# Peptides against a protein of PDB entry 1LOE: the designs that were tried, part 14

Target 1, 181 residues: chain A of PDB entry 1LOE
Amino acid sequence: TETTSFSITKFGPDQQNLIFQGDGYTTKERLTLTKAVRNTVGRALYSSPIHIWDSKTGNVANFVTSFTFVIDAPNSYNVADGFTFFIAPVDTKPQTGGGYLGVFNSKDYDKTSQTVAVEFDTFYNTAWDPSNGDRHIGIDVNSIKSINTKSWKLQNGKEANVVIAFNAATNVLTVSLTYPN
Target 2, 181 residues: chain A of PDB entry 1LOE as posed
Amino acid sequence: TETTSFSITKFGPDQQNLIFQGDGYTTKERLTLTKAVRNTVGRALYSSPIHIWDSKTGNVANFVTSFTFVIDAPNSYNVADGFTFFIAPVDTKPQTGGGYLGVFNSKDYDKTSQTVAVEFDTFYNTAWDPSNGDRHIGIDVNSIKSINTKSWALQNGKEANVVIAFNAATNVLTVSLTYPN

## One batch from the design tools (peptide; aimed at target 1 I137 G138 W152 K153)

Design b2_p29_3_s2 (made by RFdiffusion4, then SolubleMPNN; from b2_p29_3, 8 letters changed)
Fold by OpenDDE base, seed 1:
Structure b2_p29_3_s2 (fold): chain B 181 residues (1-181), chain A 29 residues (1-29)
Amino acid sequence: as target 1 above (181 residues)
Amino acid sequence: ATYNLSATVDLSFLPDYVRLGFSATTSEV
């Protein structure tokens, strides 16, 4: 593989039919978001719309999702750009590539994006990433600049089990990433 | 190794219906 690949190897019980965008594709074994080429964006959406915020009632739904992903990088010291789980409008299309992870277009807060993401960011972008330069997990709200981050040590080629949960009573989004080995 | 992260997020800016998804990008580095 000439370039880094990002793959989902296991979906949680909420797995649905997928809508592929950009360079995303699937095989019998895994969902691969990026091909072995540079400067690409690959996305996959669950086909069924989800009702999280109800503008009429003001109700917010709890949700939990889980998945297992693998990063396969030919050079573990230089891995660009990252993998993201996101929530976006049903007609969402691939956004800016590179450090914007195909999900956002700005480091400035833009409510019109209507997008929330959990990033697993492997590449340091000076303009918005944590100054320590660490690879990190981030929670992004209408901006590629995370509202909170956690330093994360990538294990190249290893499966990472992720659980993302939203508690509607507290408005707390929680991310857990585990390398079993 | 386990990594935990949390944040308070007001989701009232979302449309009534959304899609969940995955995205990844590569760059020339």
Scores: peptide ipSAE 0.777, ipTM 0.967, DockQ to the pose 0.670
OpenDDE base, seeds 2, 3, 4, 5: peptide ipSAE 0.755, 0.753, 0.775, 0.756; ipTM 0.962, 0.958, 0.967, 0.963

Design b2_p29_3_s3 (made by RFdiffusion4, then SolubleMPNN; from b2_p29_3 with T1A E4N D7A K12R K17N F20L F28A)
Fold by OpenDDE base, seed 1:
Structure b2_p29_3_s3 (fold): chain B 181 residues (1-181), chain A 29 residues (1-29)
Amino acid sequence: as target 1 above (181 residues)
Amino acid sequence: ATYNLSATVDLRFLPENVRLGFSATTSAV
């Protein structure tokens, strides 16, 4: 059954090897996280770990990452479920699929998850998503229920440029998504 | 169109070493 595909067409400046999990794969043109098949989970990890903070000094790293993604949905009105950029333990494995985006397992805060994600959520889950039902960008901390969201209008088949930055001085994570068109 | 979002997060609850990645899911609708 043909379904929505999520792809990364441009990566950040760091040309890192990828660890594929689930249904994720790559071609010369793009990283495809999902196949055109229902009920899939696809992930790709940068192989090189990041020293995100240091317990001895207490210092936290600043970071900026960028990528370009494309959603190709056969039906623009029914696009499920979405994709995320995430930060997780080095041995992270695919988590619950569907609305949990393969990254989380609960809408309740779970410190054992040790995961932060930026979701680009295309499907409304009544149990945790913003009540307006809009597709949205979300920042998730140890839960699929976002700590903050922004309504977002999907442009099917078009490239979206994303920049995600973390300022260690302020502990502010920022997300910027731009459709150049 | 540009969409901006931010949140305050203390990342020190994470392991010192992490991996960055992408994940996507599909389901029947």
Scores: peptide ipSAE 0.777, ipTM 0.965, DockQ to the pose 0.674
OpenDDE base, seeds 2, 3, 4, 5: peptide ipSAE 0.769, 0.751, 0.774, 0.772; ipTM 0.961, 0.948, 0.963, 0.963

Design b2_p29_3_s4 (made by RFdiffusion4, then SolubleMPNN; from b2_p29_3 with T1A E4N D7A K12T K17N F20L F28A)
Fold by OpenDDE base, seed 1:
Order: structure tokens, then C-alpha cells, then sequence
Structure b2_p29_3_s4 (fold): chain B 181 residues (1-181), chain A 29 residues (1-29)
């Protein structure tokens, strides 16, 4: 039996070489983070590091990234666990699976994580997710417990266009997800 | 349908050099 898969079907114009971790793989048409099997963690890193800030000058980079993802779930009522876009140390490795999305290890703030993520969370974890139980977009800082969330209705099998931008002048990270319908 | 979300984040706690990436997980639910 097959399970939910998460794929990136379109990368931004600055697509780079990828480092695959866990069960992540690519075809000519698609980056698939998870195989259609249970209990998998799949990741893909852009190989080129980004100088996101400079400790000598204090400058922080502005950035915009975009991608299109698709969730293919055999059962739209039971979709686990989700996928993330993340920013992490260059030597980052897969972290805890399941509800931690392969990026974090705790709901408690962990400064040693040094990771920021935008989660597209399809499964409700009562211990840290918004109490309304909705699937949601979240912004995560050193914790799987989001600092802010937005309820989101998954459209199974349909492409979602995502734009993530960071404004260094305001320190505001913005996420936009659009289903073109 | 469009969904927007934002938050204020001070990125200077990150290493100066980072990698961007994607991660996804499945479970036996």
C-alpha cells in the first residue's frame, strides 16, 4: 500500500545542485522528498551555502525563494506528516521524523538547533500544533512549535505555489501559498 | 486560494553561512 508523498515540482529560477538526505530523490520532473512508504524522512539541500548574514558588518541578507509543491495522499483525511522549507547550518542532517518534520527535535526552544523553517503541516500534533486542529502553515524558530501559524486547506494532488521572502530591514519573514484556482 | 503568513525573526542567531532545503516526513497514521 502507498502512503502520502511530498514533492517539489517546480523550483525557483535559481535552482542549484541538491544534496539528498534520507529518502529524498529526484527525477527529471520532480523532487520527491518522501517515498510512498511509512515512517520516512526525506530531505534535499541546495548544495551552495548562502551567506545569510555577516558578523563583521552586521549586514543581513534579503532573500526571496519560490517553489511549487504537491502533496499526493491516497487518503486526504489522513495525511502525515508534512513538509518544510528550512534554513540550517551547512552540515545539517535529518532530525526527528514524524511530526518534527525531519527538521527539529523538540517543541521547546533549542538554540543549538540554529534552524528556521516554514512548515506546511498536514497532521495535527496535539502537543504543539494550533488547538483548532487545522492543517496549517507555520513559521518555526529552533522549535517545531511555530511562532505563528495560518490555517490552510490542503488541495490534494494540486500544485501549490509558494513564495518565501525575508526583509532584512524589518526582520520580517513572509510566506505566500497560492493554489491557482 | 491564497494564504499569507508572516513573522518577525532575527536571523543573526544562525551561522553566517547556511543551507536552504526541504524536508518532509511520513508516518504510519
Amino acid sequence: as target 1 above (181 residues)
Amino acid sequence: ATYNLSATVDLTFLPENVRLGFSATTSAV
Scores: peptide ipSAE 0.777, ipTM 0.965, DockQ to the pose 0.675
OpenDDE base, seeds 2, 3, 4, 5: peptide ipSAE 0.769, 0.751, 0.774, 0.767; ipTM 0.961, 0.948, 0.963, 0.962

Design b2_p29_5 (made by RFdiffusion4)
Pose (drawn by RFdiffusion4):
Structure b2_p29_5 (pose): chain A 181 residues (1-181), chain P 29 residues (1-29)
Amino acid sequence: as target 2 above (181 residues)
Amino acid sequence: NTTYNLSDVITNFTNLLPEKVRFGFSATS
């Protein structure tokens, strides 16, 4: 049995238990992944590796993460590219920026990726995004093309509360984001 | 409140990921 847990309700200026990659930094008690600036990537990882499954027993971990996040765009129309919570190898480095969200390099399945991410995608990329063109939440496994999506209406500058849970008994990954009110 | 829900079954989980991983956040603009 192995458990890993943590909570950070207010990020401080020297959050030593996070690894920052790209433009990720903490400011005014928030984790800032990108400023409102063109063509940039920011990533932050919890510093401890987490044991998510075991080859000897074949057991997989149950887990829950929750967080509040804000997307603040210049207006409601010109908004790119989005935001991900991801599970990747211990040595993960930033991948392709733009519509690939710093996490993937292809629209095709890439076994060497070994990452699954939940995306909160604010920019329609004709090549792989749901053709309806809506902003959406997606579950990505080794590809930027989501295996499943749900349209989501972004509320600019507002706090969204999200819970992602994995039940090892069903292998169900559930994602809930709620806007207050 | 306005809530959005999404779920899926992740098959072959042990073939997708190594035993130990890191959790993180990423964003692009």

Design b2_p29_5_s1 (made by RFdiffusion4, then SolubleMPNN; from b2_p29_5, 10 letters changed)
Fold by OpenDDE base, seed 4:
Structure b2_p29_5_s1 (fold): chain B 181 residues (1-181), chain A 29 residues (1-29)
Amino acid sequence: as target 1 above (181 residues)
Amino acid sequence: SQTYNLSTVIENFKDLLPDYVRLGFSATR
C-alpha cells in the first residue's frame, strides 16, 4: 500500500502534555501524526509555551530539543510528504498540507508565518526542493523553501534520534539526526 | 551508525518569532 506513518517514539527529556491538531494521535506509546490515508495533516504541540526571546531586553534564549522518530513506509520509494519539527506562535494552527507539511503556506518568504521549522522531507516537490530529488533535512524560515538542506537517506522503520539546538550567541540552528543502528 | 548534520545561521532570529512560542511536530500525506 501507499500508507506511510510518522511517529515520535521518544520526546525530549521532559514529557509534556500535547495539544493535538488534525489527525495526530497517540497509540502504543508513540505519537503518530498521520492517518493511514492520503490528504492528512497531523500535528502535535508541546502545551507549554517557550519564552524564546525577551522583547524588553532583546535577549534570545538558547534551546535544545531532542526526539526520536520513526517513518514507516511500505514502499521506500512511495512515501508521504514529510515530517517536520517547528517553532511557531503559541496559537499556531495547521497550515497547508501536502508538500507544505502542514506548517507553511508558501514557498515565498512570509514574515507573518513566524515559523521556523526543521523538515524531514520525504517527497520531492519540484517547485522548491533541492534539485537532486533526495529526501532531505531542511531548515525552513517562514517558507517551505528551505534556507539550507542536507541529503538524508531514510531508513525505513528505524528510529532516528534527533537533536535540534539553537545558539543565541551565534544565531546558529543545528540539527543532528542519527540512526544508531 | 549514520549521522546527518545540518546547521545554518538564522539571521534576525528574534525578529522572526514572538516572545513566546510553542514547539511542535507536523506530518502530512
Scores: peptide ipSAE 0.714, ipTM 0.963, DockQ to the pose 0.677
OpenDDE base, seeds 1, 2, 3, 5: peptide ipSAE 0.699, 0.699, 0.673, 0.702; ipTM 0.961, 0.961, 0.957, 0.961; seed 5 fails the geometry check

Design b2_p29_5_s2 (made by RFdiffusion4, then SolubleMPNN; from b2_p29_5, 11 letters changed)
Fold by OpenDDE base, seed 4:
Structure b2_p29_5_s2 (fold): chain B 181 residues (1-181), chain A 29 residues (1-29)
Amino acid sequence: as target 1 above (181 residues)
Amino acid sequence: AQTYNLSTVIENIKDLLPDYVRLGFSATR
């Protein structure tokens, strides 16, 4: 089949206005980021900018965000490229699709990207993904090539609860994904 | 329940991101 979809069912504690980019849209009780066709990029931004650090003091904020997503991949051998949470400049626009997840343009570090992402990668890209071929969670900084990854077993159609936190004192970014059932 | 945890040290945010950012989601096929 060619009907893999990525959906956000919960956007943290409060629903916010969204800026849709590409093929992202709302259907029923979820945000769906992909069409059931190939060669799509779907993005949705929280409309409100976040003041993540103070340019006057240099102080960096701690932050935590949470969301719940569902991946519907009826064909486990023919899935989409992946789903990504990202932090980027306020004027961020869709980037390269496919394995670049609409967020990056290179596997080489590009500081001008100014993007941090947590990927939930459902497709093995030989050029940059972990060699074991597993679906994985990845932390990406200015590159689609993750600086760290964790093998992850997709539970098709099940809600995954995600918490992403950043500790400014330690510069540690933490990702927790839970399938409660 | 199945939980997956991943953490890593990243660059200083002030060197990495602008002071104002947006959070978002992206998916591709």
Scores: peptide ipSAE 0.753, ipTM 0.970, DockQ to the pose 0.677
OpenDDE base, seeds 1, 2, 3, 5: peptide ipSAE 0.738, 0.740, 0.711, 0.737; ipTM 0.968, 0.969, 0.964, 0.968

Design b2_p29_5_s3 (made by RFdiffusion4, then SolubleMPNN; from b2_p29_5, 10 letters changed)
Fold by OpenDDE base, seed 4:
Structure b2_p29_5_s3 (fold): chain B 181 residues (1-181), chain A 29 residues (1-29)
Amino acid sequence: as target 1 above (181 residues)
Amino acid sequence: AQTYNLSTVIENIKDLLPENVRLGFSATR
């Protein structure tokens, strides 16, 4: 079929229980975030909250997370909107679907969103995506319009190993995506 | 292997996120 699917095949070292939101589901092998229908939002949250900073001490945590995902896009010309990793308040709920990836509601900066995301965007939205039209990795802060992007060539059906790290000393968020051969 | 790297300076986490957050994944179509 022409259905694009996004799956997490490997989580970080500590597999945790997941909170499913929308159309996400799991099998023994994969977490799949999309159904074979359009206009869906599938999300999955790690159940355990992370204490990312401390108001008493003012300390901010460094963090590193990793996962492996697979995009199955049988039709390269008819692909879903995208997949994203995000950091959000513990009570976060699905947001706008489609090009907003279920994580944001605006291309304008909205501090009330309190959301940082790394998008793996498979669909070109003219209103906010890089004009070259490339599929891309993006770093998003309180907006679907990425602060920074990098063109990315999707390898259909291949596992992509992702490492996302935040350095609190420098405020640098780093994303590394590798297709091993 | 094909590797893609992307990095950027973001806002201070203290100003951006609450103390406690959840990590998650989302996908749409």
Scores: peptide ipSAE 0.752, ipTM 0.970, DockQ to the pose 0.675
OpenDDE base, seeds 1, 2, 3, 5: peptide ipSAE 0.749, 0.744, 0.726, 0.743; ipTM 0.970, 0.969, 0.966, 0.969; seed 5 fails the geometry check

Design b2_p29_5_s4 (made by RFdiffusion4, then SolubleMPNN; from b2_p29_5, 12 letters changed)
Fold by OpenDDE base, seed 1:
Structure b2_p29_5_s4 (fold): chain B 181 residues (1-181), chain A 29 residues (1-29)
Amino acid sequence: as target 1 above (181 residues)
Amino acid sequence: DITYNLSTTINNIKDLLPDYVRLGFSATR
């Protein structure tokens, strides 16, 4: 029987080499992050590091990234725990699975995590998710408990185009998810 | 098209992240 899968079908204009971690792999021109078994963590890192601030000048860089993902969930009410984009130290390794999305280890703020994530959360975790129980987009800083969220209606099997940008002048991180017609 | 927008201010990014980072994707079941 088929199970829920998360796939990246399109990367930004500069598709880079990927470092696979956990159960992540490529097939049919897709990056697949999950296997057909429970308790899996699948990750993929762009191999090239991003210089987000300069230790000599103190200047902070702008960055923009884009990708397209697809969630294939045979059961719309059992769509695994979720998918996330993250920014982390270059030597980052898979973290706690399940509701922690393989990126965090706590709902408490942990500065040593040094991780910012944009989650596309498909599973309601009572301990930290918005109380309305909606699937949601969240921005996470050193914690699986989002600092901001937006209710999001998953369109099963449809490509979602995502643009994530950081404006260094304003310190604002923006996320845009579009389901095209 | 159906579009969802979300934004937030991330203060003190230099204290939050190292100067070099990697971008990545993760999914769990």
Scores: peptide ipSAE 0.738, ipTM 0.968, DockQ to the pose 0.673
OpenDDE base, seeds 2, 3, 4, 5: peptide ipSAE 0.731, 0.690, 0.740, 0.738; ipTM 0.967, 0.960, 0.968, 0.967; seed 4 fails the geometry check

Design b2_p29_7 (made by RFdiffusion4)
Pose (drawn by RFdiffusion4):
Structure b2_p29_7 (pose): chain A 181 residues (1-181), chain P 29 residues (1-29)
Amino acid sequence: as target 2 above (181 residues)
Amino acid sequence: DTTYTLSQTLTDSQVKSLPENVRVGFSAS
């Protein structure tokens, strides 16, 4: 049995238990992944590796993560590219930016990727996004093309509360994001 | 409140395609 847990309710200026990659930094008690600036990537990882499954027993971990996040765009129309919570190898480095969200390099399945991410995607990329063109939440496994999506209406500058849970008994990954009110 | 939900059942292959030890994090572009 192995458990890993943590909580950070207010991020400080020297959050030593995070690894920052790209433009990720903490400011005014928030984790800032990108400022409202063009063509940039920011990533932050919890510093401890987490044992998510075991080859000797074949057991997989149950887990829950929750966080509040804000997307603040210049207006409601010109907004790119989005935000991900991801599970990746211990040595993960930033991948392709733009619509690939710093996490993937292809629309095709890439076995060497070994990452699954839940995306909160704010920009329609004709090549792989749901053709309806809506902003959406997706579950991505080794590809930027989501295996499943749900349209989501972004509320600019507002806090969204999200819970992602994995139940090892069903292998169900559930994602809930709620806007207050 | 306005709530959006999404779920997916992952295959054993998808789950075990990851290493035993991983890191979790956030990314934005």

Design b2_p29_7_s1 (made by RFdiffusion4, then SolubleMPNN; from b2_p29_7, 9 letters changed)
Fold by OpenDDE base, seed 2:
Structure b2_p29_7_s1 (fold): chain B 181 residues (1-181), chain A 29 residues (1-29)
Amino acid sequence: as target 1 above (181 residues)
Amino acid sequence: DQTYNLSHTLSDEEIKSLPEYVRIGFSAS
């Protein structure tokens, strides 16, 4: 089956109030984006907006965020499409599901999307994913087709510690995922 | 530990394609 649950068990740097969309919900223990069912989109947004850039001054903001996620796939060889961190307009709503991860609507660059994402892609979509077929981490800019990717081995049921940072001085977006020993 | 690192340098055009104010979040499907 292609059933998978996606959960966040730790937030950083601080626990934030969340806006839930689709099938996303929280308990005292964790944020659950999807249960182990097919054809679902679950999202959660930090309620506080980020001033990412200023048109008056031209300034661009730094930010750092961290979280711990767990993927529980009843069948690790046939999992759902994936999990993603994203940056989007404050009024963003769930977008296309499936391989678009509920965040994008096109494999072509579409500036009207106004969305940057870091995907943890667990399913190979031949139309846009790296041809090696590996599960991967990807950086997505206004498109589900990643501008850069890194092969990634999913550890089913294990906590992955993630740090995502944007350096405004260099315009570099970095993502680090660690499975601790 | 098993660590994976990935980075990308956003162009000014890409950055300014975002709204000035954004929300960050998580999505899964």
Scores: peptide ipSAE 0.754, ipTM 0.970, DockQ to the pose 0.682
OpenDDE base, seeds 1, 3, 4, 5: peptide ipSAE 0.752, 0.743, 0.752, 0.750; ipTM 0.970, 0.968, 0.970, 0.969

Design b2_p29_7_s2 (made by RFdiffusion4, then SolubleMPNN; from b2_p29_7, 9 letters changed)
Fold by OpenDDE base, seed 2:
Structure b2_p29_7_s2 (fold): chain B 181 residues (1-181), chain A 29 residues (1-29)
Amino acid sequence: as target 1 above (181 residues)
Amino acid sequence: DITYTLSHTLSKEEVFSLPEYVRLGFSAS
C-alpha cells in the first residue's frame, strides 16, 4: 500500500501556534499532517508571519527553524508522496496533492506561486524527480521540480532532526537532516 | 549520527519572488 503518516514531534526554536489546513491536526504529543491513508493533504502553518524582505529598504531577513519529524509507513517500499517544509504567502492554502505535496501546482517555474519549499520526497515521480529514483531532500523554488537535491535514505519510524536556515547576506538556504544514533 | 546537508543559493529574483511577509509551514501528501 501507499499509506504513510507524517508527524512532527518537536518544534524549534520555540513552540508556535499553528494554523491547520487539510487533514493536519495536533495532539499534546505531536503534529500529524496525514494518517496512513491515500490521497490526502495535511498542512500546518506557523501563525506568526515572517518579514522575509522589505521593499522599502531592500533588506532581507535571516531565519532559522528546526523540527523533528517521523515518517511511519506501513510499507516502507510503497509510501506516500512526501513531506515538506515551505515558505509561502501568509494566506497560502493547500495546493495540489500527490506528488505536488500540497504545496505546488506545476513542475514549471511559476513565480506566481511565491513559494519556496524543502521537500523530503518519499515517492519517485518520473516527470520531475531525479532520474536515479532515490528518495531525496530537495529545494523547490516556485516549482515542484527541485533546483537542487540530495539522495536521502528514509529511516522508517525514526525521528529525523531538521534544521533549516536562510542566510540573508548570502541568500543561501541550508537544510540539515540528522538521524541520531 | 547520519546527517544530510543540502544548500542552495537563491537569486535575487527568486528571493524577491516571495512576498515581503510569509508564513512557514509543513505539508504532507
Scores: peptide ipSAE 0.750, ipTM 0.968, DockQ to the pose 0.684
OpenDDE base, seeds 1, 3, 4, 5: peptide ipSAE 0.745, 0.733, 0.749, 0.748; ipTM 0.967, 0.965, 0.968, 0.967

Design b2_p29_7_s3 (made by RFdiffusion4, then SolubleMPNN; from b2_p29_7, 11 letters changed)
Fold by OpenDDE base, seed 4:
Structure b2_p29_7_s3 (fold): chain B 181 residues (1-181), chain A 29 residues (1-29)
Amino acid sequence: as target 1 above (181 residues)
Amino acid sequence: SQTYNLSHTLSKEEVFSLPEYVRIGFSAS
């Protein structure tokens, strides 16, 4: 059991209707994604689909999104697995929990997942996480095994401002996380 | 303040592995 909670305190520029899945729920001024117990998955989707690319033209859309999250992990030795932003099929449902963050089912590349995620990983999973054991930001493409990672120092209970952008001209996905204080 | 930046250039294959229409969201476990 663990007591870690993951919350979104600010969404993008416009608040949208949310589709709650698993244990995700709203309380006070935040979206809480976990009940702070193991073997749970909490998710929330923006209800509006995004047309991210067009098969007729081959054109790909730019996008940018921002949000603010807080991780409350009072027990550093008994922390939950992590939090993730993800892009997935419109009918996506919760996937494997634990280290798969409710988003993936494999550490092997699986194009049928059709999911890209940015993880904020708070737990070291030996099978796929960077060997240094650091908490990290990761970019995940159809796999929980990140294609790129950045060591990240969690500031417990502090708001982290995140900007995620995709440049269609360059196919570059960028992630910026800032603790302002 | 502390800022962390991470980027990755997705391949064409990776980009088009996504559906044309997607939803974005958050997940935690």
Scores: peptide ipSAE 0.744, ipTM 0.969, DockQ to the pose 0.674
OpenDDE base, seeds 1, 2, 3, 5: peptide ipSAE 0.740, 0.743, 0.729, 0.741; ipTM 0.968, 0.969, 0.966, 0.968

Design b2_p29_7_s4 (made by RFdiffusion4, then SolubleMPNN; from b2_p29_7, 11 letters changed)
Fold by OpenDDE base, seed 4:
Structure b2_p29_7_s4 (fold): chain B 181 residues (1-181), chain A 29 residues (1-29)
Amino acid sequence: as target 1 above (181 residues)
Amino acid sequence: AQTYNLSHTLSKEEVFSLPEYVRIGFSAS
C-alpha cells in the first residue's frame, strides 16, 4: 500500500502552539501529519492568526517562515499524495484529501477557498500535476493545480529545510527547499 | 547540498482573495 509519513521536525521559532486537525499529532521531536494512508488528512495550524493585509489601508504584510520536514516513504514508487504548507482562513478545516492534500477541493481556481499553499507533492495526479510526472514543489492559489512548479528529488528520510517568504512590495512568494547533506 | 527554488508573483486579485487574517499550517494526505 501507499505508506508515507510526513513529519515536521523544526517549526517557525515564534510559533509553538498548534491546532491539530485530522490525523495530525506530535511527539517530542516531530509533528506527524499522516500515518501514510491516502484517504486520511492530517493538519496542524499555528494557533496565532497572522494579519496579512488590511482592507482599510490596502497594505499587505511581508512574512517569512521556515520549517524542516522529513518524508519517510518506505516505498519510493508507491507513496502518499503529499505535504503542504498553507495559508487559509482562521477557521479553516480539513478539505478534500488524497491529491487535494487536505487543503483544496478543486483543480479550478476557486477564490472562495481563500487559500494559498506550497505543496511538496509526492504523487502524480494526472488531472492536474505537471505532465512529466516528477515529484514537485508547487505554489497553489485557490486551486490544487499549481500555478508554478519545480521538479524536486525527494531524499527519503532526510531533513529538508524550507523557507517561504512573501514580499509585499513585489507580491512575490518565494520557496526555498534545501537538503543540506 | 541540493537546493530548489520556486517563486511566483501573485496578482492583486490573488493576494486579496485571502482574508485579512489567516492562519498558516501544514497538511498532508
Scores: peptide ipSAE 0.744, ipTM 0.968, DockQ to the pose 0.678
OpenDDE base, seeds 1, 2, 3, 5: peptide ipSAE 0.738, 0.740, 0.727, 0.738; ipTM 0.967, 0.968, 0.965, 0.967

## One batch from the design tools (peptide; aimed at target 1 R30 G42 T84)

Design b2_p30_1_s2 (made by RFdiffusion4, then SolubleMPNN; its pose is not in this set)
Fold by OpenDDE base, seed 1:
Structure b2_p30_1_s2 (fold): chain B 181 residues (1-181), chain A 30 residues (1-30)
Amino acid sequence: as target 1 above (181 residues)
Amino acid sequence: AVQAEVRVVSVSFSSTGEVGEKKSIGFSAS
């Protein structure tokens, strides 16, 4: 068993421990995944693959992550498509954009995807999103169709603090999001 | 719909896992 830890509080112009994909880049000490332009995908990977997967069971191992993100849209009422933290195979590349968030390609469960994501979904996709149409946090396992969701109210342009923890022994993943006042 | 500017301000990560299987972790937006 190995332990891996890292922390980034300021994203530099030459952030050596990140691999930038698509439109992802750093500016003003922030990681910018997308700009307010249509049909783009931006991703950033930790540069070192980590032991976070059980090779026998295919399960994600223990982890804790905390991060702060901002969704800053010109129109707070019609925002596409969202943001995600994900775990995927080594050498993963951007997948389908739009409602697939650059991480998945299907709403059908595909274990060969080997991808787990926590989505912060701002756009209602009728084919797979919760029918209430709410913006939501979702837990995605090998599919953009979440195994569980909870409504989330976007505060446009505000910093959201997120904590995600997974306990492999209990198989429980917890997600919290707060907007500090 | 309009695409937003999505930024990550900070991140902290810690994990323990089995030797023999590695994964990539990261952020994505579209």
Scores: peptide ipSAE 0.737, ipTM 0.955, DockQ to the pose 0.780
OpenDDE base, seeds 2, 3, 4, 5: peptide ipSAE 0.689, 0.709, 0.689, 0.695; ipTM 0.938, 0.939, 0.935, 0.938

Design b2_p30_1_s3 (made by RFdiffusion4, then SolubleMPNN; its pose is not in this set)
Fold by OpenDDE base, seed 5:
Structure b2_p30_1_s3 (fold): chain B 181 residues (1-181), chain A 30 residues (1-30)
Amino acid sequence: as target 1 above (181 residues)
Amino acid sequence: AVQAEVRVVSVSFSSTGEPGEKKRIGFSAS
C-alpha cells in the first residue's frame, strides 16, 4: 500500500510544486487559470506524479481531493466555458479550449486520451451537454461528453467547496459541491 | 458568452492503495 498526499493553502508567486500551462499563473495567493478575456486556456499541474491506475496490471488506487474555486464573470447569465479538475498522463499539455475546457479534443470516446475529468460547466454546448441546458457538474472519461451529469447553480464570484472521492473497489467516483452560507 | 476569471483558492489531495501508472493531476479552465 502506498500513500501520496499534498496540500496547498496559499499559492505563492514562485510555487515550485506546480507546472503552469497556458495562461495559468498565481497572484494574490490564488491560482488564476483564466482572466475575463476571450478564448484562452489556463492550466496547472501538480509537479509530482501520482500513481492512480494501471491499464496493464489493473492496479487502481483510491483518492480524495478537496478544493475551493471561484468563477468570477462580468455577468452571471452568459458565462463560458467552465472549470475542471483532471487526471492525465504525466506529459499532458493544454488541449482544445472553449467547451473542451482545455482538457479534451473530442466528444467521441478516445481511449488514448487516458484522461479523467470532473467538469464544472457553465456553458451549454448543444453537441454534447445535457439537453436541459443547465449548468452542470460532469464526469468525463476520455471525452468531453460526460458519462454522468448533475445540474449545478453557479454563484458568480463566490467560493465553491468541492470534494471528489474515488473508491477503487467499487469503481465509483463521487463529487460534492457546496457554497458556504 | 464571456469568459470568466477562474481562480483556485486551495487544494488538498490524498491517494492510497496499490501503485499504478504515473499520472498528473491538475486544474484547467477556458
Scores: peptide ipSAE 0.764, ipTM 0.964, DockQ to the pose 0.831
OpenDDE base, seeds 1, 2, 3, 4: peptide ipSAE 0.726, 0.710, 0.705, 0.723; ipTM 0.947, 0.945, 0.941, 0.945

